# Peptides against a protein of PDB entry 5T59: the designs that were tried, part 60

Target 1, 112 residues: chain A of PDB entry 5T59
Amino acid sequence: TTPTMQSTSLLTEHLGYPPISLVDDIINAVNEIMYKCTNAMEKYLMQRNIIGKKDFSDEIKIGTAKLESLLENSVDKNFDKLELYVLRNILSIPSDLLEENRFRLLHHEKLV
Target 2, 90 residues: chain B of PDB entry 5T59
Amino acid sequence: EHIRFQRLVQVCNKALEESIRKLQSWEKIHECFPNYGQTREGIENLTVCQQQVIKLWSNLSRVEFDAIFHERSIEEKLNQLDDLINKARS

## One batch from the design tools (peptide; made by RFdiffusion4, then SolubleMPNN)

Design b2_p15_6_s2 (from b2_p15_6, 6 letters changed)
Fold by OpenDDE base, seed 1:
Structure b2_p15_6_s2 (fold): chain B 112 residues (1-112), chain C 90 residues (1-90), chain A 15 residues (1-15)
Amino acid sequence: as target 1 above (112 residues)
Amino acid sequence: as target 2 above (90 residues)
Amino acid sequence: SRTQEIRDEVKKKLA
């Protein structure tokens, strides 16, 4: 089930920010980490590109690019799943609390 | 009684673990460097590189995710949400 | 194998 507009509004009020903002922070962070990792890998190997008078620079560049692509695909898949799970199962309001009387309860708690 | 934050941490760890799994495969690493990996020194370099990248992934993700959780006060907010839901069902 | 032997040596040295 997809989060409702009502639940999003209530959660935004509770959190002080939209639920999606947390997910965005997480995804942005992992993307940054991913590229730091792949960059470090390339830099490390490029400093060690010559072995036995052979220059492996081209192979290293191609190989690291392949690994980066592989990691990108995996990150995208797994964190898309994470996004759906977080928004549907963690940052969610049960249906019984979406009733008018329950809605007022949440507002009351905020005001107290 | 507080379950949401625990679940958040669990799914984050799972996503991170599943994402890095392919880089943990020596076979996949070696396949990307077929000629480089035929040399003794190349194998040594790739081995060190693989280990360092995995450690970097783990360390950076821990630091950055903890920072996000702190900045967003998400543990406190999720605990409060659990309490509100439990209270409403009482 | 030669590859595994080399990797084992490296891992041992890094430990």
Scores: peptide ipSAE 0.377, ipTM 0.926, DockQ to the pose 0.019
Fold by OpenDDE base, seed 3:
Structure b2_p15_6_s2 (fold): chain B 112 residues (1-112), chain C 90 residues (1-90), chain A 15 residues (1-15)
Amino acid sequence: as target 1 above (112 residues)
Amino acid sequence: as target 2 above (90 residues)
Amino acid sequence: SRTQEIRDEVKKKLA
């Protein structure tokens, strides 16, 4: 079920922030972590780029870029699913409580 | 009785686990470094690198996500939401 | 395989 405007308003009032803000924080964090990981990998291997008499710097750069792309795709896919699930199933209000009378009761509880 | 925060933690962990799964594949790692990985020393370096990256991923995600949850007071808020819903249905 | 043998040795050293 897709979140309604009423649900979003009630949850925003309850949380003190829009539900999407939490998801945004999570997604921003994982993206930052992702690039930290790939950067660390490249740096580690680049410090070990010469084996014997061969310099593998170019291969390392290309390889780490490929892994970064792979990780980016996976992160995008899985955290898109997370966003949908959180907004629909965790940060959600049951439909029966979104009826006019029930809506007022929940709002009243916040104000009291 | 309180279920929403537990679910949030679960889905976050699942997303993190699924996201890093590709890097846990040695085959995929090796494919990205075909010549480097043909050397003994290269294999050793890639092995260590893979393990370190996975650990870094796990550690950073734990710290950052916990910080977010704390800053947003999400456990308390979700527990309160559960209570409100349960009360309304009683 | 040779690759697996090398990886196993590395894992042992890191343990």
Scores: peptide ipSAE 0.336, ipTM 0.922, DockQ to the pose 0.019
Fold by OpenDDE base, seed 4:
Structure b2_p15_6_s2 (fold): chain B 112 residues (1-112), chain C 90 residues (1-90), chain A 15 residues (1-15)
Amino acid sequence: as target 1 above (112 residues)
Amino acid sequence: as target 2 above (90 residues)
Amino acid sequence: SRTQEIRDEVKKKLA
């Protein structure tokens, strides 16, 4: 079930920020981590690029780029799923709480 | 009683684990370095590199995600949400 | 395989 505007508004009031902001933080973080990891990998191997008088620098650059692409695809896939799950099942308000009486309850709890 | 934050942690861990799975495959690593990986020294370097990057992934994600959760006070907020829902249904 | 043997040796040294 797609989150409703009402649910988003109530959650924003409760959280102090829109629910999507949390997901954005998570996704931005993992993307940053991803590139730090791939960069570290490239740097490590480039420091060890000469073996038996052969220079493998070009192969290392191409190989690390391929791994980066592989990781990017996996991150995108898995965190898209995460986004949907979080917004639908974690940062969600049951329909019964979206009724007028329950809506007032949420506001009352915030004010008291 | 409080379930939402636990679920958040679980799905985050799952996404992180599944994302790094391809890098945990030696076959995938070796395919990217076909000639380099034919040397003994190359295999050794790739092995160490693979282990280090996986550890880096794990450590950075733990630190960064915990920081996000803290900054957003998400555990407290989700617990409160659980309480509100339970109260409304009682 | 030879590759696996080398990897095992490396892992052993790092343990």
Scores: peptide ipSAE 0.300, ipTM 0.918, DockQ to the pose 0.019
Fold by OpenDDE base, seed 5:
Structure b2_p15_6_s2 (fold): chain B 112 residues (1-112), chain C 90 residues (1-90), chain A 15 residues (1-15)
Amino acid sequence: as target 1 above (112 residues)
Amino acid sequence: as target 2 above (90 residues)
Amino acid sequence: SRTQEIRDEVKKKLA
């Protein structure tokens, strides 16, 4: 089930930030790492672009771009799944705690 | 007793592992460099490059994700959430 | 194969 507004509010109060903010941090980080990896790969190969008397610079640039695309697609797919799982199953409040009496209990715990 | 943070770490690791799987395939690497990979020296360079990128991926992800978890105090917060839920059910 | 042989040599060298 999709997180409710009540759940989001309670978790935001508990965490000190909206649950989605954590996921955003994770996704932003992996994207940055992804491009650092592909950039490093291109630079490494471009320093080794000449073999014998042949220059492979164009092939290296195209090939690295293809690998980057493959990695981008995989990252998008897997971290979309991660986002859904985290928000539904980890950063979630069970339905039994979303009842009125349980909300009061959670609020009381914050005050003690 | 405390399960949510463990699950978070598990799903993060799974996502990272699944994401890098394509780069772990030599066939995929070689397909991107068909002429370069026909030379001995090219194969050597691609092999080293592949290994280095995978290591870089692993190291950077570990450092960055740990930093995020620390900045967000997520282990503590998830443990507290587990405790609250368990208490409410008792 | 030739490719596998080269890769094995590289892996051994880096180990």
Scores: peptide ipSAE 0.359, ipTM 0.924, DockQ to the pose 0.019

Design b2_p15_6_s3 (from b2_p15_6, 6 letters changed)
Fold by OpenDDE base, seed 4:
Structure b2_p15_6_s3 (fold): chain B 112 residues (1-112), chain C 90 residues (1-90), chain A 15 residues (1-15)
Amino acid sequence: as target 1 above (112 residues)
Amino acid sequence: as target 2 above (90 residues)
Amino acid sequence: SRTSKIRNEVKEKLK
């Protein structure tokens, strides 16, 4: 099931923003965090790129890129699930509240 | 009584936990650095790096998500939504 | 994807 236009409108009025905006904030945040983590990892290892007489800079760059890809895939998968769950089950209005008589409840609470 | 915000926090934590799980695997880390990880120093560096990244992930996510929740007043709004639903069903 | 579909539907409803 997908959110209805009516529920989206009511929730937008209630929240002061569209429900999807919250999800967007969350996803944008985790993406930013993800790249901060991978960047930190690369920099940490690049500061320790020489062991003995060997320079592992190239291996470190390739390796961190692989880990970044791994993390990206995992983030995408899990936060897609999160988005679906939030929009369907958390930021949702039961059908009984979408009836005409119950429609005023959200508006009434807003005005009182 | 108020359940929606709790669920939001739970699913966020779950998504964060599941996302970082593969980086918690030493095998996965080592596979990305096959030669570097064959040295004693390399292993030590990778170990520390892994721990630090996981901590950074946890700390940043906590701070940023809490900020989002606050800015969006989502706890209050979800509690109000729960109250409206409960009132309608009573 | 399912999420893409939801996002698109929400976007259309907000137009």
Scores: peptide ipSAE 0.164, ipTM 0.927, DockQ to the pose 0.088
Fold by OpenDDE base, seed 1:
Parts: C-alpha cells; structure tokens; sequence
Structure b2_p15_6_s3 (fold): chain B 112 residues (1-112), chain C 90 residues (1-90), chain A 15 residues (1-15)
C-alpha cells in the first residue's frame, strides 16, 4: 500500500514536516557515514602502503574502491527497504482514520 | 501500546547491520587485497583496519541517528500518533 | 524501483 495524499498531509501536520524528510535525513546520514568509513580505511592503509621494499599503493586504492562499491550497493539496498517500511508501516495512517470524523480528531488535537 | 518508535529503531538497526555485513567478512576483505594480504604485516594492517571501520560505522551511526531522532522529535511524535490511533479506535 | 516510485509520488504530492 502506497501512502495517500491524505495521509501525507495529516502526517505532515502532525510531525511538522513531511514524512519523507525523516527518511531523507537518515539516508543522507548513512551515506555520509559510509564515505567517512571508506575514506578512513583508505587513509589508514595508504599510511601503511610499503611492506618491506614493496609499494602496495595501487593495490590499496583498487581494493578500497572495491569495498566502497560493495558498501554502497549494500547501503542502497537495505535503506531502500527501510524507506519503504517506514513510509508504509511506521509513518502511516490507518484507513479507519482517513474518514472525515477521524480527520477532525487529528485537527482537533492540534488546536488543543 | 507505543510500538511505532520501537519499530523505527529496529528497522534502522537492521539496515545498519545488514549494510556492514559484507565488511565483516574477512574473506571478502582479503580478496580485495590479494598481494598485500599475503604478507604478515599486511594481514595485521587489514585486521586492524577492518575492526576500526566496523567500530567507526557503529559509533557514527548511533550518534547521527540519535541526533536526527532528537531533532525531529520522532519518538514523541510517534508515541502521540499511536495514542491518537488507539483513541480513535476506542 | 519501488522506492523510487514512492519517492516520486510523494514529491509530486508535495508540489
């Protein structure tokens, strides 16, 4: 079930912001964290790029890039699932509350 | 009676856990550094790196997500939503 | 994707 315009409006009024804004914050945060992690990994290994007399800089760059891609794909997949679940099941209004009398209740609570 | 915020926390934790799972695989890490990982010192470096990244992931996500939840007052709002729904059904 | 469709619908509703 996809969120309706009615539910979005009611939730926006209740939250003070659109439901999707919360999801956007979460996704933006995890993306930032993701790149901080991969950057830290690359920097750590690049500071340790020479073992004996051999320079592994190229291998480290390629390897960390592969791990970054792997993490990106996983983040995208799992947080897409999260978005769907949150918008459909957490930030949702049951159908019985989408009637006029139920709408009034939500508005009434706001005004009290 | 308050269930929505609990669910939010649960699905966030699940998404974070599932996202980092591939990096928790030593085999996966080693495969990305086939020659570097053939050296003793390289293995040691990769081991420390893997552990640090996972810890960084966990710590940053906890701090940032808690900040978001606080700024959006989401626990309070979801609890209120639960209450409204329950009241309407009574 | 499913999420893409939902995001698009939500964005359209907010216009």
Amino acid sequence: as target 1 above (112 residues)
Amino acid sequence: as target 2 above (90 residues)
Amino acid sequence: SRTSKIRNEVKEKLK
Scores: peptide ipSAE 0.158, ipTM 0.926, DockQ to the pose 0.091
Fold by OpenDDE base, seed 2:
Structure b2_p15_6_s3 (fold): chain B 112 residues (1-112), chain C 90 residues (1-90), chain A 15 residues (1-15)
Amino acid sequence: as target 1 above (112 residues)
Amino acid sequence: as target 2 above (90 residues)
Amino acid sequence: SRTSKIRNEVKEKLK
């Protein structure tokens, strides 16, 4: 099930920030890490681009770009799954807490 | 009793592990550098490069994710959420 | 995508 407006509001109040903000931080971080890794790979190999008087610079650039694409696709796939799971199963409020008679629990606990 | 933060850590680790899986394949790396990888020196360079990237991925992920979790106080908040849910079900 | 849908829903709810 998708998060409701009520659950989002309650979680935002509880967390001090919207649930999606945590996911955004995670995704932004992994993307930054991803490009740091691919950049490091390219730089490392480009410093070793000549072997036996043959220049492999073009092959290195193409190859690292391919690996970057592979990693990017994998990151997108796996962290999309992560986002869904976190928002639905971790940062979620069970329906029993959203019932009228129990709605005040989360809110009341914060105020008292 | 407290399960949400543990699950968060687990799914983060899983996503990170699955994401780097393709770079752990020597065959895939070699395929991207077909001529470079036919040289002895090239193979050595690719091997070291692969190892370094994987280590960098692991180390940076650990540091950055822990920082996020701390800044967002997510362990505490998720534990509190678990407690509230358990209380409501009691 | 499923994630895009959820993101959009969350953003709309925060308005």
Scores: peptide ipSAE 0.165, ipTM 0.927, DockQ to the pose 0.089
Fold by OpenDDE base, seed 5:
Structure b2_p15_6_s3 (fold): chain B 112 residues (1-112), chain C 90 residues (1-90), chain A 15 residues (1-15)
Amino acid sequence: as target 1 above (112 residues)
Amino acid sequence: as target 2 above (90 residues)
Amino acid sequence: SRTSKIRNEVKEKLK
């Protein structure tokens, strides 16, 4: 079930921000963390790129890029699922609270 | 009782764990560095690198997500939402 | 994508 305009408005009022903003923060954070991790990996290996008389710099660059892609794909997949779940099941208002009388209750609680 | 914040934490942890799972595979790591990983020193470097990345992932995620939850006051807000729902159903 | 649709709907509602 997709969030309704009514539920979004009520939640925005309750939270002080739109529900999507929380999800955006989470996704932005994990993306930043992801690139920090891959960057750290590349730097670590590039400082150790020569073994014996052979330079593995090119292989390291390609390999780290592949790992980054793998991680990106996994992050995208899993956090897309997270977004859907959060918006539909956590940051949601049951239908019984969307009735007129229950809607008033939410506003009443805020005003009192 | 309060359930929504617990669920939020659970799904965040699950997403983080599932996301890093591929990097936890030594086989996948080694496949990305086929020649480098054929050397003893290379294997050692990759092993340390893998461990450090996983730790970095875990630590940064914990710190950043906790910061988000705090800044958004999400635990309090979700608890209040649970209370409102429970009250309405009573 | 499903998430894209949801995000779009939310954005439209916020306008």
Scores: peptide ipSAE 0.163, ipTM 0.926, DockQ to the pose 0.089

Design b2_p15_6_s4 (from b2_p15_6, 5 letters changed)
Fold by OpenDDE base, seed 1:
Formats: sequence, C-alpha cells, structure tokens
Structure b2_p15_6_s4 (fold): chain B 112 residues (1-112), chain C 90 residues (1-90), chain A 15 residues (1-15)
Amino acid sequence: as target 1 above (112 residues)
Amino acid sequence: as target 2 above (90 residues)
Amino acid sequence: SRVKEIREKVKKKLE
C-alpha cells in the first residue's frame, strides 16, 4: 500500500525531506556494502588461488559470482519488504489525523 | 510511548540478517567451490573467508546505517511524530 | 524493483 500524497506532504514538511529519501539512502548503503563484501571475498580467495600445483582461479571467480548473485537476490527481496514496511508503518500518519482539523495541528506545530 | 524509531531499527536489522542468511550456510558456500573445498587448505581458506565476510557485513552496516540515521535526524523526527500523534489522540 | 534499480546505479559507480 502506497502512502497518500497528503501523508507524504506532511511527513516531508516534518522531516525536511521526502520519506522515500530515507529508504533510498538505506538501499544505496546496503548495495555498496554488498559489493564491498563480495569484492573482499574474491580478493581474499584469489590471493589463495593456488593449492599445491593446482590453480583454482577460475573456480574462485565463478563461485564468488554465484554468491554475489545469491546475495543480490536476497537483498532485493528483503529490502523491498523493508521499504514497504517503513513507508506503511513507520513513516505514516493515522487516517484520523489526516482530517482537516488534525492536519492543521501537524502543520501548526511546524510553524511554531 | 516512542515506538517508531525502535521499529525502524528492528526492521533494518531483520532485513540485514535475512539478507546475509545464505552466506552463513557452510553448505551453500562449499557448493560454490566444489573442488577448492575438497582440499584441506581450501576448506580453511573458505572458513576464514566466510567468517570475515559476515563480520564485515555486520560492521559496515552498523556504521553506515547509524550515519544515515544521524544525518537524517530520524530518531528525533520519529519521536516527535509519536508525540504529535499521541497528543492528537489525547 | 527499486532496490535493483538503485543497485544498478551503485554498480556503475563502482566500476
């Protein structure tokens, strides 16, 4: 369920930024962290790619790519859920406060 | 009384935990390196790698998310929102 | 998804 324009406007005024901007920051951060992790994994293993007389570089590259893909899929799933929850249940205004008299209260508090 | 920021932290932690869950499975890790993981040295390397990645994930997420929350003043703003809602309902 | 869309931008930046 998407928040109403009225709710978004009120929250934007209260926060100083649109609610979705917070979610954007979170999603951006987790994606950067994800690739830092996968990159570190690949580099660590590639520094240890030779065992005995056998070179496992190709297997390491393929394996780390598979893990990266798995992580990407999981991040997509879980942070899509996060976005929905945050916008619906955290950065939300109850319907009774969206009435004209209640709406003015939130706006008035900002101006005072 | 103040519940929204607590919920934000909880849902972030849950998303982070669930996202890294598959990497916490040794079997899943080993499956990606079937021949490398058949060597003693390979197993040792994968074990250390798995541990370090999980720690890196946890540490980076804590630092970066806290920075976001601070820059957006989200705890203060959510507490204020809780107060406004409670006041309006009283 | 938005997550995937944002990730694509991040990935490009890191390349």
Scores: peptide ipSAE 0.656, ipTM 0.957, DockQ to the pose 0.906
Fold by OpenDDE base, seed 5:
Order: C-alpha cells, then structure tokens, then sequence
Structure b2_p15_6_s4 (fold): chain B 112 residues (1-112), chain C 90 residues (1-90), chain A 15 residues (1-15)
C-alpha cells in the first residue's frame, strides 16, 4: 500500500523534502543516463557504418532504436519496482511509531 | 544498527544491474544488427560498443546517484531515522 | 507509469 499522509508529512519534515522527491531524482537520472548511453552507441556505430562497399547506416539506426526501446522497457519495470520498495520499506515509519504517544516523541525530538 | 541507507544503495544497484542486463546479452545485441553482425568488422565494432556502453552505464550511474545521495543528505537522514526508531523501541 | 512520465520530460529536455 501507499504511505499514509501522516508518514509522508513526518518524513518530509525529517528529510526537508517529500520522500517522492528523492525517487524523482533517481528516475530522472537513470533516464538521462539511458539516453546518453544509447546516443553514444549510435554515434559509435554510425562512424563505422561502412564495411567494404556496403553501407549499414539504416540497419544501425534501426538496431539502436530497438535497443533503446528494450532499455526503456527494462528501466520502466525495474525503477517502478524501486520506487515502490523505497517508499514502502526505506522511507517509511513503522505503524507503532505513528500512534499518538510515539508520534509526539518523534515530533518532540525534531523540535528540541 | 543503520540499515536503511544500505538498503537504498542495494536496491539502486539492483535496479541498475537488472536494467542493463539485456544489453549484456550478446545474442540480443547481435539480433538487432543481423547483417552488420555477420561481418568480421561488424562483430568487432559491436563487441567494443557493447563493452563501452555497459561501462558508461556503470560510471554515469555511480556518479549521478552519489551526487543525488549527497545533495539530499540521504545517508545522514536515514541513519537518523534508524536511530529514532531504535530509540523509540528501546 | 511515473518512470515513463518523467522520461518524457527528460526527452524534451534533451531535444
């Protein structure tokens, strides 16, 4: 299940930013990295597009596009899972600490 | 004692590794370049390309993720969270 | 998918 509003608020106060912001940074970064990689691959091969008397430019463009799509799908799958795990298991507050008495304790510690 | 940041690093690494896994398959690479990969030079180029891409993926991810973790002070914050939880349960 | 959504923004940025 998704984090409660209470846990999100507490974590936001603790972190100085909403927990989802960290995940956003991670996802943003991996996507940028992904396209840097695929772009580098295409450029490398396009500089080596002629073998003998045959021009493989079209095949290279199609092939790199296929690999990019493959990578995109994999990134989507794995980092969706990552987001879920991080928000549920890492950036989370145990339910027992969300009770009134424990909640006050955590709040007090932050304010003192 | 402190476990959350370690887990964060682990799951990030896992996601990165699993994401690039298909590109680590020579068969999948070759399938995308069926004619190019039938030439000696093509095979050589694809081999180097594959290796360089994987290396680039690894290096860029390390640098960028470390930067994120630093900018967000996430290790410190997660350690503090662990401490708070442990203290509350003691 | 949030990943896909964020990717679209990244693509625009790189253009």
Amino acid sequence: as target 1 above (112 residues)
Amino acid sequence: as target 2 above (90 residues)
Amino acid sequence: SRVKEIREKVKKKLE
Scores: peptide ipSAE 0.707, ipTM 0.959, DockQ to the pose 0.919
Fold by OpenDDE base, seed 2:
Structure b2_p15_6_s4 (fold): chain B 112 residues (1-112), chain C 90 residues (1-90), chain A 15 residues (1-15)
Amino acid sequence: as target 1 above (112 residues)
Amino acid sequence: as target 2 above (90 residues)
Amino acid sequence: SRVKEIREKVKKKLE
């Protein structure tokens, strides 16, 4: 269920930023972390690419790329779920508070 | 009383844990390096690499997510939201 | 996917 425009407006006023901006930061961070991890892995193995006079550079590059893809898919799945959960269950206003009288309370608390 | 920030931390930790789970599988690591992993040194290197990447993932995520939460003042804001909701329902 | 969209931006930033 998508948050209402009213909820978004109220939360934006409360937070000082749109709720989705927090999720954007989280998703941005995990993607940066992901590539730092995969890059570190590739660099580590490429420094150890020769074993017994055999060069495994090509296999390492292919293998790390596969792991990166695997991680990307997992990040996509789990953080899409995270976004949905956060916006629906954490950064949300219960419907009863969106009624006229309750809405006034939130607005009043902000302005006074 | 205050529940939203706790939930945020929990769901973030869960997403991070679930995301790295595949890399925690030795079988998944090994199958990506079938010939490299048939050597003694290769196995050793992959083992260390796996451990290090998991640690890096954990450490970076902790630092970066905490920074986000701080910059967005999200704990305070979510606590205030909880208070507003509780007050409205009283 | 928003995750994929943001990831593309991240990749460009890292390049």
Scores: peptide ipSAE 0.693, ipTM 0.958, DockQ to the pose 0.908
Fold by OpenDDE base, seed 4:
Structure b2_p15_6_s4 (fold): chain B 112 residues (1-112), chain C 90 residues (1-90), chain A 15 residues (1-15)
Amino acid sequence: as target 1 above (112 residues)
Amino acid sequence: as target 2 above (90 residues)
Amino acid sequence: SRVKEIREKVKKKLE
C-alpha cells in the first residue's frame, strides 16, 4: 500500500526530513556512480584504441554507449523497486499505530 | 528486534548487485566490441576493464551509501522506530 | 520514473 499523508508527516517529524529525501539521496548517488564507472571504462579503452594498424576509437565509443544504456535500464528497474520497498516496508508505520489512540505515541515520545 | 536498518542495507546491496549483473557477463561485454574483441590485445584490455569497472562500482557504492546513511543518521532513527513500534505492541 | 528524472539532473551537474 502507498504511504499515507499521516504516516509521512509522522516519519518526517521522527527523521527530521521526509522519507523520500533518503531515497532521493540514494538514487542520486547511484546515478553519479554509474556515470563515473562508464566514463572510466571509456577513458581506459580510448587510451588503448589502436591495435596494430587499426584504430578502434569509433567502435569503443559505440560499445561503451551501449553498455551505459544497459546499465541505465537496469538501474531504473532495480532502484524503482528499491524505492517502493523502502517506503512501504522500512520507512513505514503499521496501520494499527495510525489510529487516534496510537497516533499519540510518536508525538508523546518527542515531547517527553 | 531491530530489523529495519538491516533490511535497508540488504535491499541496497541487492539493487546494486542486480544493476551491475549484465556487466559481469563476459559475453555481453564482448558483443559490444565485436572487432576489438577479436584481437588478443583487445581481449586483454576488455578483461581488465571489466574487472576494474566492477570493483569501482562496488567501492564507490559502499563509500557513498555509508556516507548517506551517516549523514541521515538512518540506523539510529530506524532502531528508534523499531523500538517505538515494539513498545506500542507490548 | 523518479530514477530517470533524478538522472537527468545528475547529467546536467556533470556537464
Scores: peptide ipSAE 0.664, ipTM 0.957, DockQ to the pose 0.883

Design b2_p15_7_s1 (from b2_p15_7, 8 letters changed)
Fold by OpenDDE base, seed 3:
Structure b2_p15_7_s1 (fold): chain B 112 residues (1-112), chain C 90 residues (1-90), chain A 15 residues (1-15)
Amino acid sequence: as target 1 above (112 residues)
Amino acid sequence: as target 2 above (90 residues)
Amino acid sequence: SRKEERKKKYQELLS
C-alpha cells in the first residue's frame, strides 16, 4: 500500500512529527557514522604509513577514498530500501482505517 | 500483537549489516592497498583496521539509533498504532 | 533542507 496524504497527516498527528522525520534522523545518523568510520581508518593507517624504508601515504589516501566510496554506495542503497520499507509497512495506516468512521476513532483516542 | 517496532529494529539492523558487508571482505580491502598489503606489517595493520572499523560501526550505530528511537518515542507510538489498528478491526 | 530532499527522493522511489 502506497502512503497517502491522509495517511501522512494522521501519522503526523499521532507521532507528533511527520513520518519522514524519523527516517531522516536515521539516515543522517548513519551518514555521520560512515564518515567517522572512514576518517578513523585513514588516520589509523596514516600513523602507520612507513614500512621499512617505504612511505605508503599516497596509497593509503587513495585506498581509503576507494573504500569510502564503496561504503557510501552501499549505505545509500540499503537505507533507501529501509526508507521505503519503513514508510510503506511500518509507519502506515491500513486502508480500512482511512475511512471516515475510522478516522474519527484516531481523533477520539487522542482526545480521551 | 505489537509488531511494528520489532520490524523497525529488524530492518535497521539489516540495513546496517548489509551496508558494512563489503568492508568485511578482506579481499576487497586488500585490493585497495595492493603494495601496502604485500608487506607483513601492512597486512597486520589492515587487519586491525578492518576489525576496528567494524566495531566502531556497530557501536556507534547502536548508540545513535537508540537515541533517535528514544527521542522520537517511536516504540510507544508504534505500539499505540498497533493497538489502534487492532481495536478498529475487532 | 535535507529532510525535504529525502522526502522528494522517497516520492521518486514510490513512482
Scores: peptide ipSAE 0.281, ipTM 0.931, DockQ to the pose 0.334
Fold by OpenDDE base, seed 2:
Structure b2_p15_7_s1 (fold): chain B 112 residues (1-112), chain C 90 residues (1-90), chain A 15 residues (1-15)
Amino acid sequence: as target 1 above (112 residues)
Amino acid sequence: as target 2 above (90 residues)
Amino acid sequence: SRKEERKKKYQELLS
């Protein structure tokens, strides 16, 4: 079931923030973590860029960039799925509660 | 009774696990460093690097996600939501 | 920003 504006309003009232805000926090966090990981990897390898008489700096830069792209694609894919699932199945209100006489419950409980 | 927060944790863990899976592949790591990985020292460095990145990913994710859940009081709010829904259906 | 993109997607979901 697709979320409605009504459900969003009710959930916002209940949560104290829009449901999307939680998703935003999660996605922003994982993206930050992602870049911290890839940066750490690059720095670690660049400190070990010379083996014997060969300098592998260029290969390391290219390789870490490729891995970063790979991770970015995977994060985007999986957390897009997460977003949809959370908004549709976790932060959701059943249709029966959205009926005229039923949707008052959340609002009523807040006022009482 | 309370199911929504459990589902949230599960889906977050699943997304994190699936996201890092590609970096858990030694083959994927090695193919990005074809010449570097042909040296003994290179292999050793890549191995340590891979392990450290995976650990960093896991640790940071745990800490940051827990912080988010706490700041948003999401467990309490989702439990309350479950209760409200169950009450409405009674 | 990614946050803005997610907001747009969410709005589309609601429509």
Scores: peptide ipSAE 0.281, ipTM 0.932, DockQ to the pose 0.716
Fold by OpenDDE base, seed 1:
Structure b2_p15_7_s1 (fold): chain B 112 residues (1-112), chain C 90 residues (1-90), chain A 15 residues (1-15)
Amino acid sequence: as target 1 above (112 residues)
Amino acid sequence: as target 2 above (90 residues)
Amino acid sequence: SRKEERKKKYQELLS
């Protein structure tokens, strides 16, 4: 089921932050890691750009850019799926708890 | 009993594994460096590079995701959420 | 913000 405003509010109260913030942290982290990896790859190969009498610098730059794009597309796809799953199935409140009497339970737990 | 945090870890690992899978393909790597990869030394460099990138990906993701989970206290919060749900249903 | 962008994207995925 799709998250509701009520569930988001309750989860925000419980977590101390909106559920989307966790997902945002995860996605930001993987993006940063991704670019660190591709940058490291480019630097590694650029330090080894000459083989024999040939300079492969241009090919290395183009090739690493292609791999970066490939990885970026894959990251976007897979972590979009992750985002949906986390927000819908992990950071979620069952519908039976989205009632007034059940809301009290969450509030009561916080106050006690 | 406590299942949400386990699921979070599982889906994170799955997303990471699926994301890096294309770089695990030697064919894909070689295709990006067609002339460079025709040399012995080039193949050696690409092989090491591929291995190092995959290791870097794995290590950095583990460290960073664990840091996020700790900073957000997500294991504790998800366990509490499980407990609340179970309590409400009992 | 990045957060807002992700939120919008999430909503788009749900629609």
Scores: peptide ipSAE 0.278, ipTM 0.931, DockQ to the pose 0.332
Fold by OpenDDE base, seed 4:
Structure b2_p15_7_s1 (fold): chain B 112 residues (1-112), chain C 90 residues (1-90), chain A 15 residues (1-15)
Amino acid sequence: as target 1 above (112 residues)
Amino acid sequence: as target 2 above (90 residues)
Amino acid sequence: SRKEERKKKYQELLS
């Protein structure tokens, strides 16, 4: 079921914010966490870049970048699915409650 | 009775777990550092690094997501939504 | 805004 303008308006009234705002917070958070993780990984390995007589700095930079890309692609895929699921199935109003008589009920509960 | 918040937590956990899965593969880690990983010290460093990143991912996500859920009062709001729906159907 | 960008992306997912 696809969310409607009416559903969004009712949920915004109920939540105090648009449903998309919650999803935006979640996605922004995971993106920040992702880059913190990859940065930490690079920093950790760059502090250990010399083994014996060899300097592996270039390999570490390239390898970390590859892992970052891998993680980024996975995050994008999985949290796009999450966004769709949350907005369709969690932050949703059943069609029977979108009728005018049921709409009154939602407003009544808020005002009482 | 209350199902929406539980579902939210479940799908968040699933998305987090699926996102980090490839980094849990030693083979994927090692192939990114083919020469570094041929040394004993390199293997040790990569092993620790992998473990630390996964732990950091888990800890940060838990803290940040809980903060979001609290700031948005989402458990309360979703429970209220469940109650409204159930009441309307009764 | 980031919010608007995500909204647009969501609409794309629905289409």
Scores: peptide ipSAE 0.277, ipTM 0.931, DockQ to the pose 0.328

